Peptides against a protein of PDB entry 7C96. Designs and how they scored, part 8

Target 1, 73 residues: chain A of PDB entry 7C96
Amino acid sequence: PVIPDDFRCPISLELMKDPVIVSTGQTYERTCIEKWLQAGHGTCPKTQQTLTSTVLTPNYVLRSLIAQWCEAN

## One batch from the design tools (peptide; aimed at target 1 R8)

Design b1_p12_7_s1 (made by RFdiffusion4, then SolubleMPNN; from b1_p12_7, 5 letters changed)
Fold by OpenDDE base, seed 3:
Structure b1_p12_7_s1 (fold): chain B 73 residues (1-73), chain A 12 residues (1-12)
Amino acid sequence: as target 1 above (73 residues)
Amino acid sequence: GKAAVEAAIAAR
């Protein structure tokens, strides 16, 4: 079935396994955003806003929603 | 946009 856009990482365009939230509120796959940050970038890939922090917060709600969707589809 | 594309490349 068609994967909802909100469940895809803006970077990899794949179904997120370990979604994390950055300071701007956008969510990405952990590995993708970590590589972006390690490359020396300090901005949000989707919004281009400067990140006020490099802390990555697990998006457990989305993770759960994706899991539920996967179980049903 | 451009940043997302660059991020995709950087994340490979």
Scores: peptide ipSAE 0.078, ipTM 0.745, DockQ to the pose 0.048
OpenDDE base, seeds 1, 2, 4, 5: peptide ipSAE 0.069, 0.063, 0.070, 0.045; ipTM 0.731, 0.724, 0.738, 0.661

Design b1_p12_7_s2 (made by RFdiffusion4, then SolubleMPNN; from b1_p12_7, 6 letters changed)
Fold by OpenDDE base, seed 1:
Structure b1_p12_7_s2 (fold): chain B 73 residues (1-73), chain A 12 residues (1-12)
Amino acid sequence: as target 1 above (73 residues)
Amino acid sequence: GKAAVEAAIKAR
């Protein structure tokens, strides 16, 4: 089956395993956004908005939704 | 399953 776009990391374009939310509200795979930040970038990859914080918040709801989808497919 | 779907995406 086709993976819903909302379940794909905007960076890797792969099914997210450890989704995290950045200050702009966008969600990325943890490893992807950490590498982006470590490279010295201070903007949101998807929206290009300036990040007001580098705190990464786990998106547990999305993680659960993805897990449920994977179980059914 | 997750692995199969991921593999299919990469194969495109």
Scores: peptide ipSAE 0.054, ipTM 0.649, DockQ to the pose 0.020
OpenDDE base, seeds 2, 3, 4, 5: peptide ipSAE 0.035, 0.037, 0.037, 0.039; ipTM 0.617, 0.602, 0.607, 0.611; seed 5 fails the geometry check

Design b1_p12_7_s3 (made by RFdiffusion4, then SolubleMPNN; from b1_p12_7, 6 letters changed)
Fold by OpenDDE base, seed 4:
Order: sequence, then structure tokens, then C-alpha cells
Structure b1_p12_7_s3 (fold): chain B 73 residues (1-73), chain A 12 residues (1-12)
Amino acid sequence: as target 1 above (73 residues)
Amino acid sequence: GKEEVEAAIAAR
């Protein structure tokens, strides 16, 4: 079935396995955003907003929702 | 607003 857009990483465009939230509130796949930050960027890929922090917060709610979706589909 | 996303993809 069709993967909900909110479950796809804005970078990889794939179903997120380890979603993390950046300071702008956007969610990305952990590995994708880490590579972006390691490349020396300090902005949000989706919004181009400057990140006030490079801390990545696990999005446990979304992770759970994705897991539930995967079980049903 | 697509340039940064494309850059992120290229950084993969």
C-alpha cells in the first residue's frame, strides 16, 4: 500500500526507521540528518531555517505510529 | 526551497 507522506523522510523519501526531531520541529531519518550535519550544514534541509541546536531528539510517537502501520500493512 | 533538500540528498 501507499506509504503516508508523514512517515517518509524528507531526505531519503523512504519509510523512516529511526525518526528524529531537529530544533525546527521537522523530523528526519537519523542517518540522513546526521550525514547532513557532518557535512558541515547548520540549517534544516526542509525549511532552510538555521538550527538553534544540533541535538537530535528521537520521535518515539512517530516511530510507534510507523510500527503500527507496518503491522497493519 | 528545494536546493537545500537536494544538497542533503547529495550528501547521503
Scores: peptide ipSAE 0.057, ipTM 0.728, DockQ to the pose 0.048
OpenDDE base, seeds 1, 2, 3, 5: peptide ipSAE 0.041, 0.038, 0.027, 0.041; ipTM 0.697, 0.687, 0.588, 0.704; seed 3 fails the geometry check

Design b1_p12_7_s4 (made by RFdiffusion4, then SolubleMPNN; from b1_p12_7, 7 letters changed)
Fold by OpenDDE base, seed 1:
Structure b1_p12_7_s4 (fold): chain B 73 residues (1-73), chain A 12 residues (1-12)
Amino acid sequence: as target 1 above (73 residues)
Amino acid sequence: GKEEVEAAIKAR
């Protein structure tokens, strides 16, 4: 079935396994955003907004929703 | 743009 857009990483375009939230409120796959930050970038890949923090917060709610969707589909 | 970011990350 078609994967909901909100469940796909804006970078990898794949179903997120370890979704994390950046300071702008956007969610990405952890591995993807970590590589972006390690490259020296300080902006949100999707919105180009400057990040006020480089802290990555696990999106546990989305992780759970994705897991539930995967079980049903 | 978004496409450039996606390409850059996937290339690393």
Scores: peptide ipSAE 0.051, ipTM 0.699, DockQ to the pose 0.044
OpenDDE base, seeds 2, 3, 4, 5: peptide ipSAE 0.031, 0.036, 0.031, 0.031; ipTM 0.598, 0.693, 0.596, 0.596; seeds 2, 4, 5 fail the geometry check

Design b1_p12_8 (made by RFdiffusion4)
Pose (drawn by RFdiffusion4):
Structure b1_p12_8 (pose): chain A 73 residues (1-73), chain P 12 residues (1-12)
Amino acid sequence: as target 1 above (73 residues)
Amino acid sequence: NHEVSERVHEEL
């Protein structure tokens, strides 16, 4: 069960199934960041930096790295 | 990341 931290969501602290990127460059689990934005916050949770867009963009390359790691282990 | 998680859960 040796899970690299880079693959963990800062909020869930668990492996990411649907990693998305916010305007600050930080990556979160979709369901986590969605709840954060639903609670009325307009800030990057990790950096407290205010957001310039609400667009969540899938981090496909990370999805690839996580998928690769999953099959090996 | 643990501190961010705790803070986020408190604020939710």

Design b1_p12_8_s1 (made by RFdiffusion4, then SolubleMPNN; from b1_p12_8, 6 letters changed)
Fold by OpenDDE base, seed 5:
Order: sequence, then structure tokens, then C-alpha cells
Structure b1_p12_8_s1 (fold): chain B 73 residues (1-73), chain A 12 residues (1-12)
Amino acid sequence: as target 1 above (73 residues)
Amino acid sequence: DEEVAKRVEELL
């Protein structure tokens, strides 16, 4: 089935399993964004905005929605 | 978005 755009990581383009929110409000797969940060980048991959913080906040709501979608598809 | 894909290509 077609993966909803909001459920796919902007980096991996795959269904997110551990979605996290960055300071710009964008959500990415944890592993992907961590690699981005470790590579020395300080901007949001999608918006190119400078990150005001490197804190990654788990998006539990989205994680739950994706899990529900996976169960049904 | 092609631009985004280009920026994160190194992570794929």
C-alpha cells in the first residue's frame, strides 16, 4: 500500500520507526538525523534552517499512528 | 523534493 507522506522520513524516504522532532519542528527517523548531526551539520535537512538545539524529541503520537497503520497494512 | 534528496544523499 501507499505510504502516507507524513509517515516517511525526509532523509531515508522510508516509513519511520523511531520518529524524532528537531528544533525546527520537522520530524525524522532518529538514526538518520543523528548521522546528519554526527557528520557535522547544524541545519535541518528539509528546511535548511539552523538548528537552535541538537535535542531530539521523540514524536510518540506519530510513532503510534505509524504503528496503527502498519497493523492495518 | 530533489533538493532535499541531494542534501541528504550522503546519508542514504
Scores: peptide ipSAE 0.155, ipTM 0.782, DockQ to the pose 0.399
OpenDDE base, seeds 1, 2, 3, 4: peptide ipSAE 0.146, 0.145, 0.145, 0.131; ipTM 0.779, 0.776, 0.780, 0.783

Design b1_p12_8_s2 (made by RFdiffusion4, then SolubleMPNN; from b1_p12_8, 5 letters changed)
Fold by OpenDDE base, seed 1:
Structure b1_p12_8_s2 (fold): chain B 73 residues (1-73), chain A 12 residues (1-12)
Amino acid sequence: as target 1 above (73 residues)
Amino acid sequence: DEEVAKRVEEEL
């Protein structure tokens, strides 16, 4: 089955396993966004807006939705 | 997003 767009990381284009939310509200796979930040970037990959914080918040709701989808498909 | 993915890959 086709993976819903909201379940795929904007960077890896794959189903997210550890989704995290950045200050702009966008969600990415943790490993992907961490590499981006460690490379010295301070912007949101998708929106290109400057991040007001480098804190990454786990998106538990999305993680659960993805898990439920995987179980059904 | 393919455009986002490409941009990130180019700048990493």
Scores: peptide ipSAE 0.645, ipTM 0.927, DockQ to the pose 0.968
OpenDDE base, seeds 2, 3, 4, 5: peptide ipSAE 0.639, 0.641, 0.641, 0.644; ipTM 0.926, 0.926, 0.926, 0.927

Design b1_p12_8_s3 (made by RFdiffusion4, then SolubleMPNN; from b1_p12_8, 6 letters changed)
Fold by OpenDDE base, seed 1:
Structure b1_p12_8_s3 (fold): chain B 73 residues (1-73), chain A 12 residues (1-12)
Amino acid sequence: as target 1 above (73 residues)
Amino acid sequence: DEEVAQRVQELL
């Protein structure tokens, strides 16, 4: 089945397992965005907007939706 | 967005 675009990490292009939200509202796989930040970047990979915070907020709703989708497909 | 992904992967 075709994976919905919103379920894929913008960086890895893979189905997200631990999606987190950055200050711009974009969601990424935790591992991917952490590596990006650790490399010294302070911008959103997708939008290039400056991050007002480096805090990563778990996207539990999306995580649940992805899990439900996987069960059905 | 593969273009973004490719760019990011090069920087990582």
Scores: peptide ipSAE 0.117, ipTM 0.762, DockQ to the pose 0.903
OpenDDE base, seeds 2, 3, 4, 5: peptide ipSAE 0.095, 0.081, 0.093, 0.113; ipTM 0.740, 0.734, 0.754, 0.762

Design b1_p12_8_s4 (made by RFdiffusion4, then SolubleMPNN; from b1_p12_8, 6 letters changed)
Fold by OpenDDE base, seed 3:
Structure b1_p12_8_s4 (fold): chain B 73 residues (1-73), chain A 12 residues (1-12)
Amino acid sequence: as target 1 above (73 residues)
Amino acid sequence: DKEIAERVEKEL
């Protein structure tokens, strides 16, 4: 079935497995955003705003929602 | 949308 847009990583365009939130409030797949940061970038891919922190916070709510969706589909 | 992915891919 069609994957909800909010469940897809803005970078990989795939269903997120380990969604994390950056300082701007946007969510990405952990591996994708880590690669972006490791490449020397300090901005949010979506908003292009400068990140105030490099801390990546797990989006547990979204992870749960995705899991529920996967179970039903 | 896909524009973000393309931009990121180009910069990586």
Scores: peptide ipSAE 0.654, ipTM 0.922, DockQ to the pose 0.977
OpenDDE base, seeds 1, 2, 4, 5: peptide ipSAE 0.654, 0.652, 0.652, 0.648; ipTM 0.923, 0.922, 0.923, 0.921

## One batch from the design tools (peptide; aimed at target 1 D5 C32 P45)

Design b2_p13_1 (made by RFdiffusion4)
Pose (drawn by RFdiffusion4):
Structure b2_p13_1 (pose): chain A 73 residues (1-73), chain P 13 residues (1-13)
Amino acid sequence: as target 1 above (73 residues)
Amino acid sequence: RLAWSEEVKAEME
């Protein structure tokens, strides 16, 4: 069960199934960051940096790296 | 990291 931290969501602290990127460059689990934005926050959770967009963009390359890691282990 | 995650969750509630 040796899970690299880079693959963990800062909020869930678990492996990411649907990693998305916010305007600050930070990556979160979709369901976690969605709840954060639903609670009325307009801030990057990790950096407290205020957001310039609400667009969540899938981090496909990371999804690929996670998927690759998953099949090996 | 865990403490910060708990704080973020508390703010969401």

Design b2_p13_1_s1 (made by RFdiffusion4, then SolubleMPNN; from b2_p13_1, 11 letters changed)
Fold by OpenDDE base, seed 5:
Structure b2_p13_1_s1 (fold): chain B 73 residues (1-73), chain A 13 residues (1-13)
Amino acid sequence: as target 1 above (73 residues)
Amino acid sequence: EEEKAKQILEEIE
């Protein structure tokens, strides 16, 4: 089935398993954004905006929605 | 859009 765009990581383009929110409000797969930050980047991959914080906040709502979608599809 | 993602993915892996 077709994966909703909001459920796919902007980097890997795959269904997110552990979605996290960055300071710009964009959501990414944890492993992807962590690698980006570890590579020395301080910007949002999607928007190129400078991150005001490197804190990654789990997007539990999205995680739940994705899980529900996976059960139905 | 997908090309941008590919570039980012290539940079982190």
Scores: peptide ipSAE 0.518, ipTM 0.901, DockQ to the pose 0.651
OpenDDE base, seeds 1, 2, 3, 4: peptide ipSAE 0.514, 0.507, 0.515, 0.515; ipTM 0.901, 0.900, 0.901, 0.901; seed 2 fails the geometry check

Design b2_p13_1_s2 (made by RFdiffusion4, then SolubleMPNN; from b2_p13_1, 11 letters changed)
Fold by OpenDDE base, seed 5:
Structure b2_p13_1_s2 (fold): chain B 73 residues (1-73), chain A 13 residues (1-13)
Amino acid sequence: as target 1 above (73 residues)
Amino acid sequence: SEEKAQQILEEIE
């Protein structure tokens, strides 16, 4: 039914499948943030803060929580 | 917000 806001990508607004964390601590769908970075941006889409790193860290906990939610709904 | 999300999408698509 209603998808929790924390489970949706701030950019695509869709349920995240491969959530990754940027240096600012915000989480996005991998494909979305990669496109943003590839477009030449060096800031966090949500906060506009300058990224101290372009490394994308998989949010395994969130990925698991989303999977559990999908199984129950 | 949906408005902000749409603005970002326009910059990456």
Scores: peptide ipSAE 0.527, ipTM 0.902, DockQ to the pose 0.818
OpenDDE base, seeds 1, 2, 3, 4: peptide ipSAE 0.520, 0.513, 0.518, 0.518; ipTM 0.902, 0.901, 0.901, 0.901

Design b2_p13_1_s3 (made by RFdiffusion4, then SolubleMPNN; from b2_p13_1, 10 letters changed)
Fold by OpenDDE base, seed 5:
Structure b2_p13_1_s3 (fold): chain B 73 residues (1-73), chain A 13 residues (1-13)
Amino acid sequence: as target 1 above (73 residues)
Amino acid sequence: EKEKAEEILKLIE
């Protein structure tokens, strides 16, 4: 089935399993964004905006929506 | 979109 764009990580382009929100409001797969940050980058991959914080907030709502979608498709 | 994603992916792999 066709995966909704909002359910795909902007980096891996795959269905997110552990989506997290960065300071710019964009959501990424945890593993992907952590690797980006660990590589020394301090910007948002999607927007190129400078991150005001390196804190990653779990997007539980999206995680649940993706899980529901997976069960139905 | 895919092109940009691939570019970013190369920087973290």
Scores: peptide ipSAE 0.352, ipTM 0.861, DockQ to the pose 0.749
OpenDDE base, seeds 1, 2, 3, 4: peptide ipSAE 0.342, 0.344, 0.350, 0.333; ipTM 0.859, 0.861, 0.861, 0.857

Design b2_p13_1_s4 (made by RFdiffusion4, then SolubleMPNN; from b2_p13_1, 9 letters changed)
Fold by OpenDDE base, seed 5:
Parts: sequence; C-alpha cells; structure tokens
Structure b2_p13_1_s4 (fold): chain B 73 residues (1-73), chain A 13 residues (1-13)
Amino acid sequence: as target 1 above (73 residues)
Amino acid sequence: SKAEAEKILKEIE
C-alpha cells in the first residue's frame, strides 16, 4: 500500500524507522539528518530555517504510529 | 517532494 507522506523522511523519501525532530519542528530519519549536519549544514533541510540547536529529539509518537501502520499493512 | 529530496541528497553525498 501507499506509504503516508507524513511517515516518509523528507530526504530519503523512505518509511522512517528512527524519526527525529529538529529545532524547527520538522521530522527526519535520524541517519539522514545526521549526515546533513555532519556535512556542515546548520539549517533545516525542508524549510531552510536556521537551526537554533543541533539536538535531535526522538519522535516517539510518530515512531509508534508508523509501527502501527506497518502492522496493519 | 522528490525534487527537494534530490537537492538535499546532493548536499550530503
């Protein structure tokens, strides 16, 4: 079935397994955003807004929703 | 979008 857009990483376009939230509120796959930051970027890939922090917060709610979706599909 | 994703991917490769 079609993967909901909210469940796909804006970068990889794949179903997120370890979704994390950046300071702008956008969510990405951890691996993808870490590579972006490691490349020296200090902005949000999706919005181009400057990140006020490089802290990556696990999106537990989304992780659970994705898991539930996967179980049903 | 796919276009946006492609642009980002180029920056992290």
Scores: peptide ipSAE 0.415, ipTM 0.882, DockQ to the pose 0.850
OpenDDE base, seeds 1, 2, 3, 4: peptide ipSAE 0.408, 0.405, 0.415, 0.406; ipTM 0.881, 0.881, 0.883, 0.881

Design b2_p13_2 (made by RFdiffusion4)
Pose (drawn by RFdiffusion4):
Structure b2_p13_2 (pose): chain A 73 residues (1-73), chain P 13 residues (1-13)
Amino acid sequence: as target 1 above (73 residues)
Amino acid sequence: TIEEQVQRGREYY
């Protein structure tokens, strides 16, 4: 059960199934960041940096790295 | 709460 931290969501602290990127460059689990934005916050959770967009963008290359790691282990 | 989860994540990373 050796899970690299880079693959963990900063809020869920668990492996990411649907990693998305916010305008600050930070990556979160979709369901976590969505809840954060639903609670009225307009800030990057990790950096407190205010957001310049609400667009969540899938981090496909990370999804690939995670998927690769999953099959090996 | 979501705020508590965020704080925990800030402490963790």

Design b2_p13_2_s1 (made by RFdiffusion4, then SolubleMPNN; from b2_p13_2, 6 letters changed)
Fold by OpenDDE base, seed 1:
Structure b2_p13_2_s1 (fold): chain B 73 residues (1-73), chain A 13 residues (1-13)
Amino acid sequence: as target 1 above (73 residues)
Amino acid sequence: SIEEAIEKGREYF
């Protein structure tokens, strides 16, 4: 089945397992965004906006939706 | 472009 675009990490293009939200509201796979930040970047990969915070917030709703989709497909 | 920025980011993975 075709994986919904919203379920794929903008960076890895893979189905997200641990989706996290950055200050700009964009969601990424945790490991991907952490590597980006560790590389010294302070911007959102997708929007290029400066991050007002480096705090990563778990996107529980999306995680649940992805889990449900995986179970059904 | 945004696409290029993301592609460059993928180099880390």
Scores: peptide ipSAE 0.093, ipTM 0.735, DockQ to the pose 0.133
OpenDDE base, seeds 2, 3, 4, 5: peptide ipSAE 0.057, 0.063, 0.044, 0.046; ipTM 0.700, 0.702, 0.658, 0.684

Design b2_p13_2_s2 (made by RFdiffusion4, then SolubleMPNN; from b2_p13_2, 7 letters changed)
Fold by OpenDDE base, seed 1:
Formats: sequence, structure tokens, C-alpha cells
Structure b2_p13_2_s2 (fold): chain B 73 residues (1-73), chain A 13 residues (1-13)
Amino acid sequence: as target 1 above (73 residues)
Amino acid sequence: SIEEAIEKGRKYF
């Protein structure tokens, strides 16, 4: 089945397992965004906006939706 | 561009 675009990490293009939200509201796979930040970047990969915080917030709703989708497909 | 920014990130994987 076709994986919904919203379920794919903008960086890896793979189904997210541990989706996290950055300060701009965009969601990425945790490992991907952490590597981006560790590389010295302080911007959102997708929007290029400066991150007001480097705190990564788990996107539990999306995680649940992805899990449900995986179970059904 | 946005595409280039994302691509730059992908090179780390």
C-alpha cells in the first residue's frame, strides 16, 4: 500500500517511527533531525526557518496514526 | 531552495 506523505519523514522519506515536532511545527524522524542539529544547523530543514528552540517534542498523535495505519495495511 | 536544504540533510544518512 502507498504510504501517506504525512507519515514520511521529510529528510529520510521513510515511514516515521519516532516522529518529533520542532519549533516551526514541522515533524521529522527523531534520529534525522538530531543528526541535522548535531551537524551545526539551527534551521528547519523543510522551511529553512530559524528554530526558536532545539527542543524536540514527540508527536504522539502522528505516532498513533502511523501505528494504526500499519496495523491495517 | 527547500529541496536543496532537505537534500543537504539527507547526505548525513
Scores: peptide ipSAE 0.082, ipTM 0.725, DockQ to the pose 0.174
OpenDDE base, seeds 2, 3, 4, 5: peptide ipSAE 0.081, 0.074, 0.075, 0.074; ipTM 0.712, 0.710, 0.706, 0.707

Design b2_p13_2_s3 (made by RFdiffusion4, then SolubleMPNN; from b2_p13_2, 8 letters changed)
Fold by OpenDDE base, seed 3:
Structure b2_p13_2_s3 (fold): chain B 73 residues (1-73), chain A 13 residues (1-13)
Amino acid sequence: as target 1 above (73 residues)
Amino acid sequence: SIEDMIEEGRKYF
């Protein structure tokens, strides 16, 4: 089945397993965004906006939605 | 690279 775009990481383009939210409100796969930040970047990959914080907040709602989708498909 | 992946991703987002 076709994976909803909102369930894909903007970086890896794969179904997110550990989605996290950055300060701009965008969501990424944890491992992808961590690598981006570790590389010294301080911007949001998708929007190019400067991150006001490097804190990564788990997107539990999206995680649950993805899990439900996976169970149904 | 991750940057390349992001660029590719912009075709979809």
Scores: peptide ipSAE 0.074, ipTM 0.694, DockQ to the pose 0.864
OpenDDE base, seeds 1, 2, 4, 5: peptide ipSAE 0.049, 0.060, 0.062, 0.067; ipTM 0.669, 0.680, 0.680, 0.689

Design b2_p13_2_s4 (made by RFdiffusion4, then SolubleMPNN; from b2_p13_2, 7 letters changed)
Fold by OpenDDE base, seed 3:
Structure b2_p13_2_s4 (fold): chain B 73 residues (1-73), chain A 13 residues (1-13)
Amino acid sequence: as target 1 above (73 residues)
Amino acid sequence: SIEEKIEEGRKYF
């Protein structure tokens, strides 16, 4: 089945397994955004906005929604 | 590259 766009990482374009939220409110796969930050970037990949923090917050709600979708499909 | 993936992905968002 077609994966909902909101369930795909903006970087990998794959179904997210460990979604995390950045300071701009956008969500990415943890490994992808960590690589981006480790490369020296301080902006949000999707919006290009400057990150006020590099803290990554787990998006538990989205993780749950994705899990439910996977179980149903 | 990550930048290229992001640019390509923008067509979906």
Scores: peptide ipSAE 0.143, ipTM 0.743, DockQ to the pose 0.818
OpenDDE base, seeds 1, 2, 4, 5: peptide ipSAE 0.070, 0.050, 0.084, 0.051; ipTM 0.701, 0.675, 0.706, 0.702

Design b2_p13_3 (made by RFdiffusion4)
Pose (drawn by RFdiffusion4):
Structure b2_p13_3 (pose): chain A 73 residues (1-73), chain P 13 residues (1-13)
Amino acid sequence: as target 1 above (73 residues)
Amino acid sequence: REETAEELKEEME
């Protein structure tokens, strides 16, 4: 069960199934960041940096890295 | 990290 931290969501602290990127460049689990934005916050959770967009963009290359790691282990 | 995640979750509630 040796899970690299880079693959963990800063909020869930678990492996990411649907990693998305916010305007600051930070990556979160979709369901976690969606709840954060639903609670009225307009800030990047990790950096407290205020957001310039609400667009969540899938991090496909990370999804690939995580998927690759999953099949090996 | 756990403490920061916990605080963030409390803020979401």

Design b2_p13_3_s1 (made by RFdiffusion4, then SolubleMPNN; from b2_p13_3, 9 letters changed)
Fold by OpenDDE base, seed 5:
Parts: C-alpha cells; structure tokens; sequence
Structure b2_p13_3_s1 (fold): chain B 73 residues (1-73), chain A 13 residues (1-13)
C-alpha cells in the first residue's frame, strides 16, 4: 500500500522504525540521522537549519501510529 | 523530495 509521507524518513525514504526528533522539530529514522551527525554535519538535513542540540528525542507517538498503520495495511 | 533525499544520502554513504 501507499506509505504516508509523514511515515517515511526524509533521508532513506523508507517507513520509519525508530523515528527520532531533532532540535528543529523534524523527524528522521534514528540510524539515518546518527550517520549524518557522525559524518560531521551539524544541520538539519531537511531544513538546513543549524541544530541547537545533537540530542535525539524518540518520537513514540509517531512510532505507535506507524505500528498501527502497519497492522491495518 | 526524492532528489533532495538522494543528495542527503550521498553525504552519509
């Protein structure tokens, strides 16, 4: 089925399994954004805004919504 | 969107 855009990682374009929120409020797959940060980048991939923090906050609500969607589709 | 994603992905591979 068609995956909602909000459920796909802006980097991998795949359904997110472990979505995390960066300081700019954008959400990415944990593995993808960690690789981006480890590569020495300090900006938000989607918005190019400078990250005020490198802390990654789990998006549990989205994770749950994606899980529910997967069960229904 | 997909084109931008490709540009980002290229920077982490």
Amino acid sequence: as target 1 above (73 residues)
Amino acid sequence: MEEKAKQILKQIE
Scores: peptide ipSAE 0.465, ipTM 0.888, DockQ to the pose 0.799
OpenDDE base, seeds 1, 2, 3, 4: peptide ipSAE 0.447, 0.454, 0.447, 0.459; ipTM 0.885, 0.887, 0.886, 0.888

Design b2_p13_3_s2 (made by RFdiffusion4, then SolubleMPNN; from b2_p13_3, 8 letters changed)
Fold by OpenDDE base, seed 5:
Structure b2_p13_3_s2 (fold): chain B 73 residues (1-73), chain A 13 residues (1-13)
Amino acid sequence: as target 1 above (73 residues)
Amino acid sequence: MEEKAAKILKEIE
């Protein structure tokens, strides 16, 4: 079925498996955002806002919601 | 958003 937009990475457009939150509050697939940062970017891909931190915080709530969705679909 | 995502993907590939 159609994947809810909130469950898709803004970069890969695929269902997130390891969602992480950046300083701007946006969530991305860990692999995608790490590559973005490693490429030398210091901005939020979605909003273009400058990241105040490069710390990536696991979005456990979303991870759980996605897991539940996957089990049901 | 899809077009934007595509551009980003190209940058990180």
Scores: peptide ipSAE 0.446, ipTM 0.885, DockQ to the pose 0.726
OpenDDE base, seeds 1, 2, 3, 4: peptide ipSAE 0.430, 0.433, 0.436, 0.440; ipTM 0.881, 0.883, 0.882, 0.883

Design b2_p13_3_s3 (made by RFdiffusion4, then SolubleMPNN; from b2_p13_3, 8 letters changed)
Fold by OpenDDE base, seed 5:
Structure b2_p13_3_s3 (fold): chain B 73 residues (1-73), chain A 13 residues (1-13)
Amino acid sequence: as target 1 above (73 residues)
Amino acid sequence: EKEKAEKILKEIE
């Protein structure tokens, strides 16, 4: 089945398993964004905006929605 | 969009 765009990581383009929100409001797969930050980048991959914080907030709502989608498909 | 993602992915690999 077709994976909704909102459920795909902007970096890996794959279904997210552990989605996290960055300071710009964009959501990424945790492992992907952590690698980006560890590489020395301080910007949002999707928007190129400078991150005001490197804190990654779990997107539990999206995680739940993805899980529900996986059960139905 | 796919091209942009590939470029970013290459930066973290």
Scores: peptide ipSAE 0.450, ipTM 0.889, DockQ to the pose 0.711
OpenDDE base, seeds 1, 2, 3, 4: peptide ipSAE 0.445, 0.442, 0.446, 0.442; ipTM 0.889, 0.889, 0.889, 0.889

Design b2_p13_3_s4 (made by RFdiffusion4, then SolubleMPNN; from b2_p13_3, 7 letters changed)
Fold by OpenDDE base, seed 5:
Structure b2_p13_3_s4 (fold): chain B 73 residues (1-73), chain A 13 residues (1-13)
Amino acid sequence: as target 1 above (73 residues)
Amino acid sequence: SEEKAKEILEQIE
């Protein structure tokens, strides 16, 4: 019932469904970070660090962990 | 934090 903080998007505060990692190592829900980038921002929402790349890498491990958590709760 | 999230959301809405 209580969602672990690591499983929630720093922006939407919701359980992540498609978590992606940005160049700074932070993870966000894909749709949230894409909106941020599309709005013209070139920094990491959480850390304010400049992104060295706009490539979004799927966080498959976290995605799996979240799925397992959902099955158990 | 919720406060931080709100600030970010305002910039993408």
Scores: peptide ipSAE 0.505, ipTM 0.898, DockQ to the pose 0.840
OpenDDE base, seeds 1, 2, 3, 4: peptide ipSAE 0.498, 0.502, 0.499, 0.499; ipTM 0.898, 0.898, 0.898, 0.898

Design b2_p13_4 (made by RFdiffusion4)
Pose (drawn by RFdiffusion4):
Structure b2_p13_4 (pose): chain A 73 residues (1-73), chain P 13 residues (1-13)
Amino acid sequence: as target 1 above (73 residues)
Amino acid sequence: REEWSKEIKEAME
């Protein structure tokens, strides 16, 4: 069960199934960041940096890296 | 990290 931290969501602290990127460059689990934005916050959770967009963009390359790691282990 | 995550979750309540 040796899970690299880079693959963990800063909020869930678990492996990411649907990693998305916010305008600051930070990556979160979709369901976690969605709840954060639903609670009225307009801030990057990790950096407290205010957001310039609400667009969540899938981090496909990371999805690929996690998927690769998953099959090996 | 656990403490910060706990605080973020509390802020969402």

Design b2_p13_4_s1 (made by RFdiffusion4, then SolubleMPNN; from b2_p13_4, 8 letters changed)
Fold by OpenDDE base, seed 1:
Structure b2_p13_4_s1 (fold): chain B 73 residues (1-73), chain A 13 residues (1-13)
Amino acid sequence: as target 1 above (73 residues)
Amino acid sequence: SEEYAQKILESMK
């Protein structure tokens, strides 16, 4: 079935496995955003806004929703 | 923008 857009990482465009939230509220696959930050960027890939923090917060709700979706499909 | 995101995708691959 078609993967919901909200379940896809804005960077990899793949189903997220370890979604994390950045300071702007956008969610990305952990690996992807870490690579972005490691490359020296301090902005949100999607919004281009400057990140007020480089802390990555696990999006447990989304992770659970994705898991449930995968189980059902 | 979508273009920006696409550039990121391409640069990371």
Scores: peptide ipSAE 0.096, ipTM 0.730, DockQ to the pose 0.375
OpenDDE base, seeds 2, 3, 4, 5: peptide ipSAE 0.083, 0.082, 0.075, 0.085; ipTM 0.720, 0.719, 0.717, 0.730

